# Designs tried in a protein design run: peptides against a protein of PDB entry 7AE7. Part 306

Target 1, 321 residues: chain A of PDB entry 7AE7
Amino acid sequence: KVYKDLREFLEVLEQEGQLIRVKEEVNPEPDIAAAGRAAANLGKNQPAVFFEKIKGYKYSVVTNVHGSWQNHALMLGLDKNTSTKDQFYELNRRWDKFPVPPNVVKREAAPCKENVIDKDINLFEILPLYRINEQDGGFYISKASVVTADPEYPDDFNKLNVGTYRIQVKDRDRVGIQALAMHDIAVQLEKAEAENKPLPIAITIGNNPLVTFMASTPVGYNQNEYEFVGALQDGVPMDIVKSDLYDHLYVPAGSEVVLEGHIIPRVRTVEGPFGEFPGSYSGARLQCEVKIDRITHRTNPIFENLYLGIPWTEIDYLMAL

## One batch from the design tools (peptide; made by RFdiffusion4, then SolubleMPNN)

Design b2_p30_4_s2 (from b2_p30_4, 17 letters changed)
Fold by OpenDDE base, seed 2:
Structure b2_p30_4_s2 (fold): chain B 321 residues (1-321), chain A 30 residues (1-30)
Amino acid sequence: as target 1 above (321 residues)
Amino acid sequence: EEEEEELKKKLEEIEEENKKRVEAAEKAFL
């Protein structure tokens, strides 16, 4: 099976007994993180946790979407009981199908374009933001697929990068992003900052699970993650749509939320601390700042966020294949 | 269903623990 969006995947997770639905109103803190930890403690069959109602917010949260081998099997459209070995063999078999170019759909055909916010931007009205860890210096967006291009070659689709980065909410319309020198986004940012230009960015939230998987998987700088998503879909192209602000940026057509904006050149602001692992906090650092200029979103958008817990994080599953 | 009940039970335990923490904090400020 191939999934167009997060919702089609969540439906399958629920049908397969790999999603728990919390229908009762929860507090953003500490209940979301605590429930995520509680779900992880159910054993090896760690379900996704869907929070329908969050106090003080309008929309829902889902966490731990990739948090088990069963969820990984289902993501690949396999039986949930497929062994890790057989998942690895199937992943490698599909990887050899690269490249599988995506379909560019029209704006009116893209669910991520159902609603637009272009003024008075407030991230707290769209995303049920919470601290993942008790000692976090703020709210994090941790499962975003971040789209950037090479400023020198903006129309080179092979240099279009889709990556996962640590993103701290700084204000209603501002986020800090951790771009390490080893990340493809850092190469692109260096080029933009050399000319004192903004770097165009699209921060996409709540995607097709293979988009999130590929955004967490290192690929070559001249390889497009969307072309790998098509390969991992066994040769079925994924659907992308042009961003509203930038002709050269393409986002998943099915994204729950798209934050379009720019990295402010040569500005660094305090970001962190963040608990990357239980009991391990990265200190506060000077990091890049993104201004959000436009939001597009699905009606009743689902905020997909990372589960961080012991003994296995969701990242461990995303990086294990 | 069994996993949902087990999660509900764990959430109730967390709510009770949080309630105790709040009551302890309120007593420390009075």
Scores: peptide ipSAE 0.008, ipTM 0.368, DockQ to the pose 0.035
Fold by OpenDDE base, seed 3:
Structure b2_p30_4_s2 (fold): chain B 321 residues (1-321), chain A 30 residues (1-30)
Amino acid sequence: as target 1 above (321 residues)
Amino acid sequence: EEEEEELKKKLEEIEEENKKRVEAAEKAFL
């Protein structure tokens, strides 16, 4: 089975008993993190947790989407009881199908374009933001697939990068991003900053689960993550759409939310700390800052965010394949 | 709306604490 978007995947998770729906209104803190920990303690078959109502917010949150081997099997369109060995075998078999070029759809055919915000941007109106860990230095967007390009070769589709980065909310229309030297985005940012130019960016939230998987998987600088998504879909192309602000940036057509903007050149602001592991915090640092210039989103957007807990984190499963 | 303003205020308080931590770390490496 192939999924067009997060919603089709969540429907399958619910049908397979791999999603818990919380219908009661919850406080963003501490209830989201507490309920995630409670779900993780139910055993090895950790379900996704979908929060329908968040106090102070209009929209929903889903967490722990990738948080089990059953969810990973379902992501690959396999039986939920498929062994980790057989999942690995199938993943490798499909990987050899690279490249599978994506379909570029028209703007009017892309669900991520249903609504537009281009003035008075407020991230808190669109995303039910909460502190993931009690000692986090702010609100994090931790499962975004971030799209950037090489500023010297913006039209080279093979250099289009889709990565996952630690993103802290800084203001209504600003986020801090941790661009580590090991990430392709750091190379692209260095080139832009050398010329004192902004780096165009699209931060995409709530994607097809294979997009999120590939954004967390290291690939070559001249390899496109979307072409691997098509390979992992057993040769079925994924659907992408051109960003609204940039002709050279393409986003998943089914994204729940797309934050379009730019990394401000040569600006560094306080970011962190963040609890990457239970009881371990990455210290506060000066990191680059993104200005959000435009938002596109699906009607009633779902905020997909990372689950962090004991004894297993969602990261442990995302990195294990 | 009230919860947003409370969350924003909390973010600002944490960011100011984090700024002091970063400044302290920078001074320790000089």
Scores: peptide ipSAE 0.029, ipTM 0.539, DockQ to the pose 0.119
Fold by OpenDDE base, seed 4:
Structure b2_p30_4_s2 (fold): chain B 321 residues (1-321), chain A 30 residues (1-30)
Amino acid sequence: as target 1 above (321 residues)
Amino acid sequence: EEEEEELKKKLEEIEEENKKRVEAAEKAFL
């Protein structure tokens, strides 16, 4: 089984009993985090949690999409009861199929292009934002696949980076991004900042689960994460589409929300604190700032966000591979 | 109309809360 988007995966999770649908209106805080904790307490078969109605927001949230070995097996299109060993065997077998080039679709064929916002941008109108942890210094987008390119080689598709970074909402049209020196985005940003130029960026939310997985998986600087997604789809190409603002940036065709903009050169603003684990906070730091210049989104976009549960976080499942 | 006004009000409250948290973090860093 291959998934075009998050929605096809959520349908399979629901069919397999690996998704809880909350139909009653919830408060953003503390109910989203509380329901996630309750789901985590159901045992080893941690389901995704889909919140249909959130007080003060128009759209839905889903959490814990990658939060179990069952969900991981289903992501690979395997039986949900596939052993961890057999999942690793299959992952490694498919990894050797790299590269599998993506299929570039037309703009009109990409679900992420159904709606456009190019003026009066307000992230709060599109994303049901909440504190993931009670002590967070703001609202975070913690499960985005962030697309950037090498500014010296913008047309080199092998240097197109799709990574997961901590993103704090700063204003209606601004986010802070944690670009650590160990991340490929930091190399690209350094090159842009050397010339005092903006770095083009697309922040993609609610993707094909293998995109989110690969964005959290370290690859070589000259390797494209989309070509690994095709490998992990057992040789089926994923669908990508050109960004609206940039000819050299490609986003998943099925993304729920795409935030297109730029990292402001040589600007640093306070970001954090954020609870990476229950009871552990990374301190506030000076981090990069992104101006959002355009949003494209699916009709009734689903905000996929990270769940930080005990004893295993969703990060642990994304990084433990 | 009433639901849209309530939503707009709630969004403004959330945005203002976020700004205050950012400003508080900035003041604590400085």
Scores: peptide ipSAE 0.020, ipTM 0.468, DockQ to the pose 0.786
Fold by OpenDDE base, seed 1:
Structure b2_p30_4_s2 (fold): chain B 321 residues (1-321), chain A 30 residues (1-30)
Amino acid sequence: as target 1 above (321 residues)
Amino acid sequence: EEEEEELKKKLEEIEEENKKRVEAAEKAFL
């Protein structure tokens, strides 16, 4: 089984009994995090948790999409009871199919382009933002697949980077991003900042689960994560579309939300703290700031966000293979 | 130490602003 988008995956999770649907209106805090923790306490078979109604918000949240070995098996299009060993074997077998180039679809064929916001941008109108942990320094977007390119080689598709970074909401149209020196985005940003130029960015939310997986998986600087997604789809290309602002940035065609903008050169703002692990916080730091210039989104966009809980976080499953 | 205190203060300001934005959004959707 191959998934075009998050929605097709959530449908399978629900059919397989790996998604809990919360139909009652919840408070963004603490109910989302609390319900996520409660779902984690259901044992080894941790389901995704879909919140249909969040007080103060128009749209839905889903958490813990990757939060179990069953969900991970289903992501690979395997039986949910596939052993971790067999999942690892299949992952490695498919990895050898790299590269599988993506299909570039037309704008009109991309669900992420159904709606456009190009003025009066307010992230809180589109994303049901909440504090993941009570002690977090703000609202985090923690499962975004962030698309950047090498500013010296913008047309080199192999240097297109799709990564997962800690993103804190700073304003209605501003986010902080943690670009660590070890990440490809930091190399790309350094090149842009050397010339005092903005770095073009697309922050994509609610993707095909293999995009989210690959964005969390380190690859070489000259390797495209979308070509690995095609490999992990057993040789089926994924669908990508050009960003609206940048011809050289491609986003998943099925993304729920795409935040297009730029990293402001040589600006650093306060970011953090964030509870990356239960009881463990990355301290407050000066981090890069992104200006959001355009949003595209699916109708009734689903905000996919990270689940953090004991004994296992969702990150543990994203990085375990 | 002074830089950490300034960072903490700026963080608290951002948190308060973000909270106010959520509260404003709540009122707009009610």
Scores: peptide ipSAE 0.221, ipTM 0.740, DockQ to the pose 0.054

Design b2_p30_4_s3 (from b2_p30_4, 14 letters changed)
Fold by OpenDDE base, seed 3:
Order: structure tokens, then C-alpha cells, then sequence
Structure b2_p30_4_s3 (fold): chain B 321 residues (1-321), chain A 30 residues (1-30)
């Protein structure tokens, strides 16, 4: 089985008994984080949790999408009871199919283009934002696939980077992003900042689960994560579309939300603290700031966000493959 | 249905523990 988007995957999770749907209105705090902790306590079979109604917001949240070995098996289009060993063998077998180039679809064929916001941008109108941990210094977007390119080689598709970074909401149209020196985005940002230029960015939320997996998986600077997604789909290309602001940035055609903008050159603002692990807070740091200039989104967009469970977090499953 | 019931029971327990923890913290700052 291959998935075009998050919605096709959530349908399979629900059919397989790997998704719990919360139909009652919840408070964004503490109910979402509490329900996540509750789902982690269900043992080895940790379902995704889908919140249909959140007080003060229009749209839904889903958490713990990658939060179990059953969900990982289903992500690979395998039986949910496939052993971790057999999942690893199949992942390695498919990895050898790299590169599988993506299909570039027309704008009219891309679900992420159904709605556009280009004025009076307010992230709180599109994303049901909540604190993941009680001591978090703000609202975080933790499962975004962030698209950037090399500013010296913008047309080199092999240098297009799709990565996962810690993103704090700073204002209605501003986010902080953690670009560490080990990330490919840091190389690209250094080149842009050397010339005092903005770095073009697309922050994509609610993707095909293999896009989210590959965005969390380190690859070579001259390797494209979308070509690995095609390999992990057993040789079926994924669908991508041009961003609206930048001809050189491609986003997943099925993304629930796309935040298009730029990293402001040579600006650093306070970000954090964030609870990366239970009882471990990364302190407040000076991080990069992104201006959001345009949003595209699906009708009734689903906000996919990270769940932090005990003892195994969703991050632990994403890193264990 | 049984998993939804277990999740609801666990949410109620966590909400209770959180209320008790918040009340204990508020009482420690008074």
C-alpha cells in the first residue's frame, strides 16, 4: 500500500484499530498532552489520537501518528503485525531503489493549494496551537517537513533539503527555527547570511507519513529526501508541486498546511524552553526567525503534531528505524 | 469500544492527578 497524503494513512490507521477518534470538545491544554500520555500508557500498541474538536479553534489535531511499531509497519504498507526485524529488512531492501524521482504535478492537481492566505496572516486561525509540555516557553510545531534549497545552486534538485526542526510560534506570522550546524539547512542559511539575503523556506505540515519519516532521517547534502520517499514506496514516485512564492522550492502535493516565507538574515531571537524529553528541558536560546508571507492549505486542515510519551516517545520510534 | 473506554478512564485519572498536583503546587506557594 502507498499513501498520497496524511488522510489516506489516517484512514488505514482507523481501519486497523491504530487510531482513536476523540469526538468530544477538548481544551487544547492540558487535554491534548494528557490524552497523548494516556495513549502511551496503552502499552506496546500505541494508537494515533485524532481530536475532532478543540475549544477556541476551527480545525482538528492528530498526534502519535508514528508512535508504534504497528503504525510503522502500516506506514511501509505492510501488515501491522510485521516484526521490527522484518520491517528493517524491507526498509533496507527498498532503500537500495534510491533514487526514485518524484512526479511534479500541476498546481490545480495539488490538494495543498485548495485555499490561500496572503494577507492578515494569523497562524492561530489555521493551526490549533497548544503547549506540548507544561513548562514550554510557547507553542511548538514539531512534525513539520521544512523545505529549503542551496542559494548558490537553487535549480539543483539534489541539494533541495527536506528536514525536521524545532519550530516555536513567535507571533501571528513569525516562527523561531532551530537550525543546528549538523543540519543541511544550516549550510544553506550560512550562504544566504554571508550575502545578507533571506533564505526562502516552506514549512509543510500534515504529510504522507514517509515524507515525515525521511525529513527526520539524515541523508547526504546532495541527496533528495523525496527520491528516498519514492524508494521507500517500493519504486512508486511521490507527488510534489512548486511552492507559490518560489519556483525552486517543491512541497508535497498532499500537505495539509504549507507556510511559505523566509528566514530573516542575521536576526536571532529568544526561543524555548522546550521539553524534548520527559524531565529534560532545553534552555532558552537565540534562534533564527522566519517571516511567514503566504499560507496554502487543504480545506479543513489537520494539524499533525508530535506526541511526547513515557517511556517511549514518538521521536524514539522515528529514530529507531 | 474497550480501548476508547480505557482511554477515557486514563484521561480521567490523569486529569485527577493533574488537578491534585496543581492544587499541591498552589498550596506550596501560599
Amino acid sequence: as target 1 above (321 residues)
Amino acid sequence: AEEEKKLKELLEEIEKENKERVAAAEAAFL
Scores: peptide ipSAE 0.006, ipTM 0.353, DockQ to the pose 0.036
Fold by OpenDDE base, seed 4:
Structure b2_p30_4_s3 (fold): chain B 321 residues (1-321), chain A 30 residues (1-30)
Amino acid sequence: as target 1 above (321 residues)
Amino acid sequence: AEEEKKLKELLEEIEKENKERVAAAEAAFL
């Protein structure tokens, strides 16, 4: 099975008994993290956890979408009981199909374009933000697929990067992003900052699960993650759409939320601390700042965020494949 | 149990390599 969006995947997870739906209103803190930990304690078959109602927010949160081998099997459109060995074999077999170019859909055909916010931007009105860990220095968007291009080669689709980065909410319309030197985004940012230019960015939240997987998987600088998504879909192209602000940035057509903006050149602000692992925090660091200039979103957008639980974090599963 | 142990060892190695890469990148900017 191929998934167009997060919603189609969540439906399959629920049908397969790999999603817990929390229908009662929860407090953002500590209930989301506590319920995630409780779900992790159910054993090896860790389900996704979908929170329908969050106090003080309009929209839903889902966590632990990639949090088990069963969820990974389902992501590949396999039986949930497919062995890790057979999943790895199938992943490698499909990887050899690269490149599978995506379909570019029209704006009117893209669910991520259902609603637009271009003034009075407030991230807290769109995303049910919470601290994942009690000692986190703020609210994090930890499972976004971030789209950037090479500013010297903006029309080179092979240099379009889709990566996962730690994002701290700084203000209603600003986020900090951890662009480390090992990330392709850092190469692109260096080029923009050399000319004192903003780097165009699209931060996409709540994607089809293979986009999130590939955004967390290192690929070559001249390889497009969307072309790997098509390969991992066994040769079925994924659907992408142009960003509203930038002709050269493409986002998943089915994204729940798209934050379009720019990295402010030569600005660094304090980011962190963040609990990367249970009981361990990254230090506070100087990181890049993004101004959000436009939001597009699906009606009733689902905020997909990372679950950081024991015994295995969702990031461990995303990095293990 | 042995596959789970190997997978855990592999993840610990990947985590270690990623931490070493991050530390090396940070040391190059200092």
Scores: peptide ipSAE 0.000, ipTM 0.285, DockQ to the pose 0.019; fails the geometry check
Fold by OpenDDE base, seed 1:
Structure b2_p30_4_s3 (fold): chain B 321 residues (1-321), chain A 30 residues (1-30)
Amino acid sequence: as target 1 above (321 residues)
Amino acid sequence: AEEEKKLKELLEEIEKENKERVAAAEAAFL
């Protein structure tokens, strides 16, 4: 089975008993984090948790989408009871199909383009933001697939990078991003900053689960994560669409929310602390700042965010494959 | 039935965390 978007995957998780739907209104703090801890306590078959109603917000949140081996099996379109060994075997078999180039769809065919916000941008109106951990320095977007390109080779599709980075919300239209020197985004940013130019960026939220998986999987600088998604779909291309601001940035056609903007050159602001693991906080540091210039989103967008509970956490599953 | 049980367990944990938070806040003012 292949999924076009997050919604098709959530439907399967629900059918397979791997999603809990919370219909009652919850407080964003502490109820979302509490529910994640509860889901982790349900044992090895940790479900996704879908919050339909969040106090003070219009839209929904889903957490723990990748939070179990059952969810990983379903992501690969396998039986939920497929062993970790057989999942790994199938992953490797499909990996050998790389590259599988994506389909570029028209703007009118991309669900992520249903709505546009290009003025008076306020992230709090589109995303039900909350503190993931009690001691977090702010609100985090922790499960975004971030799209950037090489500013020297913007038309080289093989240098298009789709990565997962820690993102702290700084203002209504600004986020801090953790770009470490080992990340491909840091190489691209260094090139832009050398010329004192902004780096174009698209922060995509609520994707096809294989996009989120590949954005968390290290690949070569000259390898495109979308071409691996097609391989992991057993040779079925994924659908991508051009960003609205940049001809060289492509986003998943089915993204729930796309934040388009730029990394401000040679600006660093305080980011953190963030609880990467239970009881472990990365200290506050100076990180890059992104200005959000445009938002596109699906109608009634779902905010997919990472859950950080007791190990095995969702991050442990995303990093273990 | 299993989903309803999981949902109930999740709601019970939310209620517990809310009670613990309120108790901690009250204790900080004493």
Scores: peptide ipSAE 0.179, ipTM 0.722, DockQ to the pose 0.036
Fold by OpenDDE base, seed 2:
Structure b2_p30_4_s3 (fold): chain B 321 residues (1-321), chain A 30 residues (1-30)
Amino acid sequence: as target 1 above (321 residues)
Amino acid sequence: AEEEKKLKELLEEIEKENKERVAAAEAAFL
């Protein structure tokens, strides 16, 4: 099976008994993190946890979408009981289909474009933000697929980067992003900052699970993550749509939320601390600042976020290298 | 081909580490 969006995947997770639906209103803190920990403690078959109602917020949260080998098998459209070995075999077989170019859909056909916010931007109205850890220095967006391009070669689709970065909410319309020197985004930012130009960015939340998987997977600077998503879909192209602000940025057509904006050149602000692992915190750092200029979102957007225990950031993967 | 091989090896390592981190997290919360 191929999934167009997060919702189609969540439906399959629910059908397969790999999603717990919490229908009762929860407090964003500490209940979401506590329920995420409780779900992690259910053993090998860790379900996704879908929170329908969050006190003080309009929209839902889902956590632990990728949190088990069963969920990973289902993401690949395999039987949930497919062995890890057979999942890897199938992943490797599909990988050899790269590149599979995405379909560019019209704006009117893209679910991520159902609603637009272009004034009085407030992230807290769209995202049920919560602290993952009690000691976190703020609210984090941890499962975003962040889209940037090479500012020297903006029309080179092979240099379009889709990565996962630690994102701290700083204000209603501002986020901090961790762009380390080893990340493709840092190369692109360096080029923009050399000219004192903003770097265009689209922060996409609640994607097709293979987009989130590929955004967390390091690829070559001249390789497009969307073309790997098509390969991992066994040769079925994924659907992308042009961003509203930038002709050279494309976002997943099915994204729950798209934050379009720019990295402010040569500005660094305090970020952290963040709980990287249970009982481990990164120190406060100076990080890049993103101004959010436009939001597009699906009706009743689902905020996909990490649960405690598995960092799926490119940083966490690159720190493990 | 060499980059794809490194990427496959890295994916295997990441998934192994994720599995080990999950197991360590499970063990730390038990």
Scores: peptide ipSAE 0.000, ipTM 0.258, DockQ to the pose 0.017

